# Peptides against a protein of PDB entry 6GMG: the designs that were tried, part 187

Target 1, 331 residues: chain A of PDB entry 6GMG
Amino acid sequence: DSDDRVTPPAEPLDRMPDPYRPSYGRAETVVNNYIRKWQQVYSHRDGRKQQMTEEQREWLSYGCVGVTWVNSGQYPTNRLAFASFDEDRFKNELKNGRPRSGETRAEFEGRVAKESFDEEKGFQRAREVASVMNRALENAHDESAYLDNLKKELANGNDALRNEDARSPFYSALRNTPSFKERNGGNHDPSRMKAVIYSKHFWSGQDRSSSADKRKYGDPDAFRPAPGTGLVDMSRDRNIPRSPTSPGEGFVNFDYGWFGAQTEADADKTVWTHGNHYHAPNGSLGAMHVYESKFRNWSEGYSDFDRGAYVITFIPKSWNTAPDKVKQGWP

## One batch from the design tools (peptide; made by RFdiffusion4, then SolubleMPNN)

Design b2_p14_4_s4 (from b2_p14_4, 7 letters changed)
Fold by OpenDDE base, seed 5:
Structure b2_p14_4_s4 (fold): chain B 331 residues (1-331), chain A 14 residues (1-14)
Amino acid sequence: as target 1 above (331 residues)
Amino acid sequence: SLTDEEILQKGSLF
């Protein structure tokens, strides 16, 4: 339970990290050592290293979401989420495919839906949109200018996002970002902000009013991207885990991976930072570990989840939590 | 506002 969660202690600003260790093709370390790396590499505010504050360490202790929380500056709202779903594949497989031996119809449909999502295309869509947003931000000194730039960029690309409502998460995301309004953040100047990306894995079958089968095997119709835009309505995501399919089985409620603003064009070479569980050094779960995974390792996910979303938020350019290049592990 | 229970990663992933 959450009662055994502990805030990691402060690390001296000058303490260098211990080497990370390989773990299933990813780099892995204990949370305290990640704090050391974070202070050396990601902590910079306006070019100066910062010790991770108690508040930030507390955020981090919440697990995988804590990594995104610390680096983005706020708890994920997931309002501006993107995915890619192959509707034709889905329909074709449902029509012409067959359940595997011993597979129920509901399990079959859930699996087919899961397999119809393309993580790489979803990620690419988010990167595309983030790029458009960054161009719109670059020379805008007020929100009105940003929105005008954004609409122009979208029109030039004939992007369906241009038709979104002015109050949609797409257009309201910047104004709803706390760091945008902070004096030492954006200070209400869009040109001081940049778009960043994180990913969330979660379960589709979260509707308690739906069938038990959907909660166990997935809801094939839930959390699909809107045609043209790729936007996913995340309003019904309440961090409800997959229902057990056998006695004693339990599933994790979500997984978050931090990407930031890496410029690596090859998706397979991008690095995703995430945690295994909340920090409980004296509990059954043990100390939190932080992983730096390549996209392949991140995107493969777990059986706990049948959805992946790629979410855009904003951070001040003065923060170094989203550098152009992320090095996996240490040294 | 979200409760600690709602925002905490529950379980372990390796």
Scores: peptide ipSAE 0.416, ipTM 0.919, DockQ to the pose 0.819
Fold by OpenDDE base, seed 1:
Structure b2_p14_4_s4 (fold): chain B 331 residues (1-331), chain A 14 residues (1-14)
Amino acid sequence: as target 1 above (331 residues)
Amino acid sequence: SLTDEEILQKGSLF
């Protein structure tokens, strides 16, 4: 029931946040307090602090995806997604491994597939590509120049992405970014934009025409990255949750984590911002809480999900929603 | 395109 979603009220621009609380090794706070922090730290446009607008507060109220939404400026399209999958490990484990006690064959295969993904390598691939894109953006004043720079960078690195079609999400992502076209955003100038990263956890068994086993235990062949590029075809992701394996069991449809453009080289020290559920202060779910987690906490995921993707999008450099350094909690 | 219902996080992870 989504009817009980409520838009958080406005917070005064100069209202300082209350201290965050520790929760499972994370920094945690209620959504209203996150708005206060956001206004103090992330709201800046051209160096000027801004109050979170009603529209932005509405986006935020959608839950974990709302955190990515408000910071990226658009609802996630997930078109430019990366992951890392160890095919040799997968094949070897299927051949030589055995189901656990009480584990079905389908459950075993689904689990082995899940365990064959490497979240850290997937994240590093996205960071690598984002870095290449940022170099291509920095001196490009039109899309043609950006694309030429990008192709040159990829050729110099012998990157398989250089072979992608011109219509690929890889090459079309910038032109399809609303803030790139906005007068007070990119104004069609690539050099005014930067690449940013967020992550999505989701379920592989979303094909309703597939077997019940795949819907319950995962589809081992779904949402794998393409060899060489690391690109994941996200076109079949429709936010369908895992099917229950027992009566009364239910799963969450997705989880989103915002990374932005942190420059911390150690993945374990990076901070990921996400939410627990949509904001329903008068409903059964209660008020939305926002979490700032280290990569280890984020990448652990949940049994609700067997896939993780790291997605690249773009924001104007004038926005401060993706700073070089992110600090957990408050102060 | 996704519906308004489809774009909401459904359930709680914490």
Scores: peptide ipSAE 0.418, ipTM 0.922, DockQ to the pose 0.815
Fold by OpenDDE base, seed 3:
Structure b2_p14_4_s4 (fold): chain B 331 residues (1-331), chain A 14 residues (1-14)
Amino acid sequence: as target 1 above (331 residues)
Amino acid sequence: SLTDEEILQKGSLF
């Protein structure tokens, strides 16, 4: 019940975090302690620490999405999403594979589709594109210059994204970023912005007009990346959870993980920050906990989800919510 | 636009 959601209280700016706790290979802490860490490490604007505002604390209280929200500065729109899908593997497994004992055909097809996505390749594609965008941003002082640079970079790499329509989320993402337009943000200067990455796990079977089997076991054809570009059409993602397969079963609607702009080349060593649920200290769910997970832990996901996407957005370079290096836990 | 109920994380992940 969303009525149980509470905004975490303010933390003194100079309060140091308590040590994080190990949790299944992750670093875990309560949301209030994450706020303390955030203020010490990620809060900097123009090099100055900032207390997390009431608005930001309210955003954070929404759960895993709140972590991405507070660090990106906006609620995720997920418009510029990437994934990797092995079509040949999918076709081959459908043709030559067999349902497991007790597995229905629909369940088998849904599972095969899920397993045909490669989280690491999807992440790598997003990082590749983010790098291209960052090069295009570097010396561009207006949007026109940015777009010209972007097209040139894509042409040099023979990237299929160069063929996207001008109205595509790929080209419109920057102009649609609120912080880009803010005086204290980008101030309409692309060179003041940088590309950042977060990830979303969600359910493919969200079409209420589709079969019950697709809602329960996944839609094998939904949310696949376009060949060449890797772009995923996220327009049909409405945060609808997986349908129960048995009485009393329930699934979480989504999971968000914040990566930012880490420069660690080894994907397995990258840190992903996420939350377990919305903050309800006086409710049945309890206080929100924040997790800092390595890529292995993040990419594994849950049975609640059969899709993963890696999304690019933008933040001002003056923000420290996406540093080059992220240290897992505290101290 | 999404409602408040539609934008929060529903359920718990561990």
Scores: peptide ipSAE 0.419, ipTM 0.921, DockQ to the pose 0.833; fails the geometry check
Fold by OpenDDE base, seed 4:
Structure b2_p14_4_s4 (fold): chain B 331 residues (1-331), chain A 14 residues (1-14)
Amino acid sequence: as target 1 above (331 residues)
Amino acid sequence: SLTDEEILQKGSLF
């Protein structure tokens, strides 16, 4: 019940965080303590530490998506999403594999499709594209210059993204970023912006007009990346959770993980920040907890989800919500 | 546009 969501109270700007709790490769803390860490580490605008505003605290209270929301400055639109899908593996497994004991055909196909996605390759594709975008941003002082630079970079790399329509999320993402237009943000200067990455886990079987089996076990054909570009059409993602397969069963609608702009070359050493549920300290769910997970912990996902996407957006370079290095936990 | 209910993380992950 969304009615029991509560906005966490303000934390004094000078209050230091309590130690995080290590748990199976993750660092965990309650949401208010994350606010304390955020204010000390990530809150800086133009080098000045900031108290998390009431609006930002409200965003954060929405759960895992709130972490991405606060750090990116806007609710995720997920328009510029990337993934990697092994079509040959999928076809081969469907042809030569067989359902497990007690597994239905639909369940088998859904599982095989899920297993045909490669989270690491999807993440690497997003990082590759973000790097290209960042190079295009560096010396561009208007959008036209940025787009020209971007096209040149893509041409040099023979990247299929060069063939995307001008109205594609790929080319329109920057102009559609509110912080790009803000005076204290990009101020319409691309060189003041940088590309950042977050990830979303979600359910493929969201089409209510499809079979019940697809809603329960996944839609093998849904939310696949386009060949060459790796772009995923996210237009049909409406945050619909997996359908129950038994009475009393329920699934979470999505999971969001914030990566930002870490420069760590080893994917396994990157840190992903996410939340367990919306903040309901007086409700059945309880207080929201924030997790800082290594890539292995993040990418393993849950049975609630059979799709993963890695999404690019932009933030002002003056923000410190996406530092080059993220330290897991506290201290 | 998504409603408030649609933008909220529903359920709990551990």
Scores: peptide ipSAE 0.419, ipTM 0.922, DockQ to the pose 0.824

Design b2_p14_5_s1 (from b2_p14_5, 9 letters changed)
Fold by OpenDDE base, seed 4:
Structure b2_p14_5_s1 (fold): chain B 331 residues (1-331), chain A 14 residues (1-14)
Amino acid sequence: as target 1 above (331 residues)
Amino acid sequence: PAQLDAERPSISLT
């Protein structure tokens, strides 16, 4: 019950986290301890450490989305999303493959579609685009200059994104970022902003007008990236979970993972920060835990989800919520 | 079924 959600209490600014370390690629700690770490490592504004505000603690308490929320500064809109889908693999597997024993045709098609997405390539595409955006931001002191730079960069790379409409989420993302307009944020200066990345796992079979089979086993045609750009239309993602396939079975609505702006070139060495559930210390779910997972751990996902998207947004460079290097655990 | 995350609508950009 969402009514069991509790905002974690404030942690003293000088309180150090209790130690914890990664095990099999994932480090785990309770939300209160993550707040302590966040204050020591990620809280800095203009180089000055900050206590996590009540508002930020409330955001964080929402679980996995809360981690992305507190670090990006806004609730995820997911408009600028990227993925990679191997159409040839999909077609070949459908043609030459067969359902497993006991697997329905719909289940087979849903599984094949899921397996035709490449999480690593999707992530790399997002990183590529973020890099282009960061170059465009670097010396741009107004939005016009940023957009001009962006178009030039895309042209130089012969990137299909150059053909996107001016109103596309790709071009409008910066001006639609609240922190860009804030005096203590970007102050309308693109060069004060940087692109950051988070990921969302979700269910493809969300169309209520579709077949029950698609809701249970996935919609093979849903949320595919556009050819060339890699853009995913996320407009139909309404946080609807997978439908149960048996009595008593239940699935959750989404998972969010925060990457930020790590510079590690090897995807397998990147760290993704996410939460298990909303903070309910007095409820059945218990206290919220925060995970720092390697990409392998993150990209594995859960059976609850058959899609992964990698989303670009922006934060002020003065924030330290997206450092070049993220370390698992403490110290 | 248990929900892991509390669902919220997206914050309006306007």
Scores: peptide ipSAE 0.029, ipTM 0.723, DockQ to the pose 0.114
Fold by OpenDDE base, seed 1:
Structure b2_p14_5_s1 (fold): chain B 331 residues (1-331), chain A 14 residues (1-14)
Amino acid sequence: as target 1 above (331 residues)
Amino acid sequence: PAQLDAERPSISLT
């Protein structure tokens, strides 16, 4: 029950975080301490530290999605999502593979589909596209100039995204970003914005009109990327969790991880920031914790999810919520 | 590992 969610209290601007360090690729701290770190490292607007506002603390209290929310400036819409799926591997495994002992056919197919996604390639595709977008933003002072630059960049790279419709989430993503239109944000100037990335893990079997097997074991055909572009249609993602396969079993609805705009070329060295649950210090769930995970830790996911998407959105360059380098822990 | 439990947003937040 989310009714016991509480907004974390304000932290003094100059209060330093309590020390914490990564263990086995993941650093962990309580939400209040993350707020302290956030104010020291990520809060800067035009180079000046800011106290996390009550509104931002409210967003953060939502858990994993709250971390992405506070850093991106908006609740995730997930419209511009990328993934990588190995169709040949999928077909080959279905043809030549066999269910494990005790595994149903539906469970086998769902598992094979899950294993046919490549998280690293999906992430790399998103980074590639974000780089193209950033180049298109650099000298564009209105949306028309941005779109023209984007089309030229895509043509030069022979990218299949050049064939997307003008109404595609790919082309409409910038103008649909609230901070782009804000006076203290982009102020309708694309050159004041930059592309950022977050990731979502979720369940494929969300169609309530489909078979129970798909809801329990996954829908092998759902949420696949389009060939060439890597775009995933996220319109059918309604945050519906996996259906129980045994009595008393329950699954969570999603997981979000914030990457931002790190420049580390080695995917394995990138840091992903996420939360464990909404903040309920007086409830059964307890206080929210924030994790800073290496890509290996993030991309591993959980049995709750069989899909991963890497999503592009935009923030003002004046924000420091997406720095070139992210460090785990403190100091 | 601890299961993640994120609050579902209202329609007004999306």
Scores: peptide ipSAE 0.174, ipTM 0.726, DockQ to the pose 0.107
Fold by OpenDDE base, seed 2:
Structure b2_p14_5_s1 (fold): chain B 331 residues (1-331), chain A 14 residues (1-14)
Amino acid sequence: as target 1 above (331 residues)
Amino acid sequence: PAQLDAERPSISLT
């Protein structure tokens, strides 16, 4: 609950951020200072800096999801999500491995499942698909042309995504993007849009009808990517946090990290922007902070989560919220 | 870990 959430105040467009720098791969600043940076670096529409609107500031105030929200232009739907799961590793470890001392069977299975996901490969898959989409977008002036281009690209690469239904999140993602339909956005012109990526960390054990053990230690079978495509069915993700394993314990519901459209080939050098919590300067949580983390820092995650997904959405090319290069800190 | 918290608004995205 975010009843004490507050919208950060407006920052003058010409206000420069206070300096901050990365430490151990992560840079951190207060939300107001991020707004200043955002206005200087990411706010550009058609090459012109913009003051972050009240609406955008309100979105941002939602915390980690707010960072993705303000930069993507919409609240994350997470429908076009990718991950990588090593089925062989999972099966082998379950068969030949043993629970640690004091570890229950359910805890063991949950841990093994978590460890069988490869965040880097999941990210790479999303980047691969985003690249295909961008190629399909660049010369398409209507959705039909875009879809045809996609199918051709996928066929040439023998990609299993070519077999997805037309109503699949893969094919429907663009037309379901509000900014695509906006006159000042894509204006229904795919060539005005580009694919962008964000990531979500969340808990697998969200099925309320499942065992308590799964809710506490993870559901080994939940939110696995489909073979070949890497698509994750996110329909069961209801932002339900991990169940407490001891009295008084509580877990975070999710974490979102914004990548955008960085061109850095080395995954380890990519920067992920995320927040710590909703903005509550007068509450117990305090002011929201924004993090700019290297991939290692982002992908590490927390014990609150046992799943990571990399999601593709779209923004207008006229927006500068997803530049080719992202720099940590200021200047 | 940080106390990450956010609430989904009631909006139509389609």
Scores: peptide ipSAE 0.179, ipTM 0.700, DockQ to the pose 0.072
Fold by OpenDDE base, seed 5:
Structure b2_p14_5_s1 (fold): chain B 331 residues (1-331), chain A 14 residues (1-14)
Amino acid sequence: as target 1 above (331 residues)
Amino acid sequence: PAQLDAERPSISLT
C-alpha cells in the first residue's frame, strides 16, 4: 500500500551512524541510519558536508530506486543502458538443450535467455563507456567540445557507438541531465560533470499483447543489447512485474543498485547500494532498509527479474555521492 | 527475508 510511505525524519548533521558490518558480502542498515552515514560520507558539496534535505529524504523513501535517486540527483530515466548477451550460447542451448523435468517449453526458453546474459560483461561495458565519456568531459567547456571529444575517442577505439546519431541516448544524455544545467552543478560546463553508473533489474515479459507464457516465464527476445554497442532499448520497460505462475505468487516491479564511479578494477569487489522497499515504518512492510552489497550479491538478483541493465548518467564532480571507494557498513 | 517492493513515482523530465 503506497499510502503507507513515510518520509524519514531529518538526522542531525553531527550524528554518527550506528555500527553495522557486512555478512556474506552484504551489509544492511535501517534507512535512518543510512541517512546518518550519507551525511558523513556522501553529502559533501564542494567539499562541505550537508544535511540531507527533506526533498532528498522523500526521494530516498521510495526504496531501491530512492537510493539511486538521491545519489544521482534525478529519477532514473534508464535511457543509456548496457548489457551483454551471448547469442551463440543462446542458440546452442535452444538447439541442443531440453526442458528440465516439469519445465514447459516457454519456461525453458525464458530461462535459457536469462542465463545467456552476462552481468559482469554488461557491467564492464558500461564502465568502459563511462571511462570514454569521462575522458571526453575532462577538457570540454561546452557541449560541442564534449561531443567532438566523444567522437574522436570512439573513432580511436573503433567503437560501434560512433555510428549512433546525435539524437541517440548516448549523445543526448549529458544535455538531458538537469544537474548539468544548474548553476551550482555543471553550469553548462561538461568538465564539471562525471559519468556514473547504476543498475536496474526488471522483467522482460512486459508486453501485454504478447502470450501469457512470455509474461510468466520471460520474453527471450526482449531487451537484448544491440550488437557492437551493447545498448539496450529500454523504451518498452514500463515497470510491469512478472506475472504469477502459481496461485498466491507475486512479483515486484524492479530493483535498482547504485555503483557511482568506483575505481576498483575487480568487479567482484565493487559495492552496490540499494534498498528493499519504500519506507513504511507504521505499515506491514516496515521500515526501509538499505543494503551495501558486493557485485556477486547484487548481480544474483531475484526470481522477479530476468534482465539486468547497467545505466550511465551524470553528476557534478562537486558531489560526493559517487566516490572512488565505497565501504560497506560502519565501524 | 526482506521483501522487495519499490514504488514508482510519476515523474516527467523535460
Scores: peptide ipSAE 0.030, ipTM 0.738, DockQ to the pose 0.085

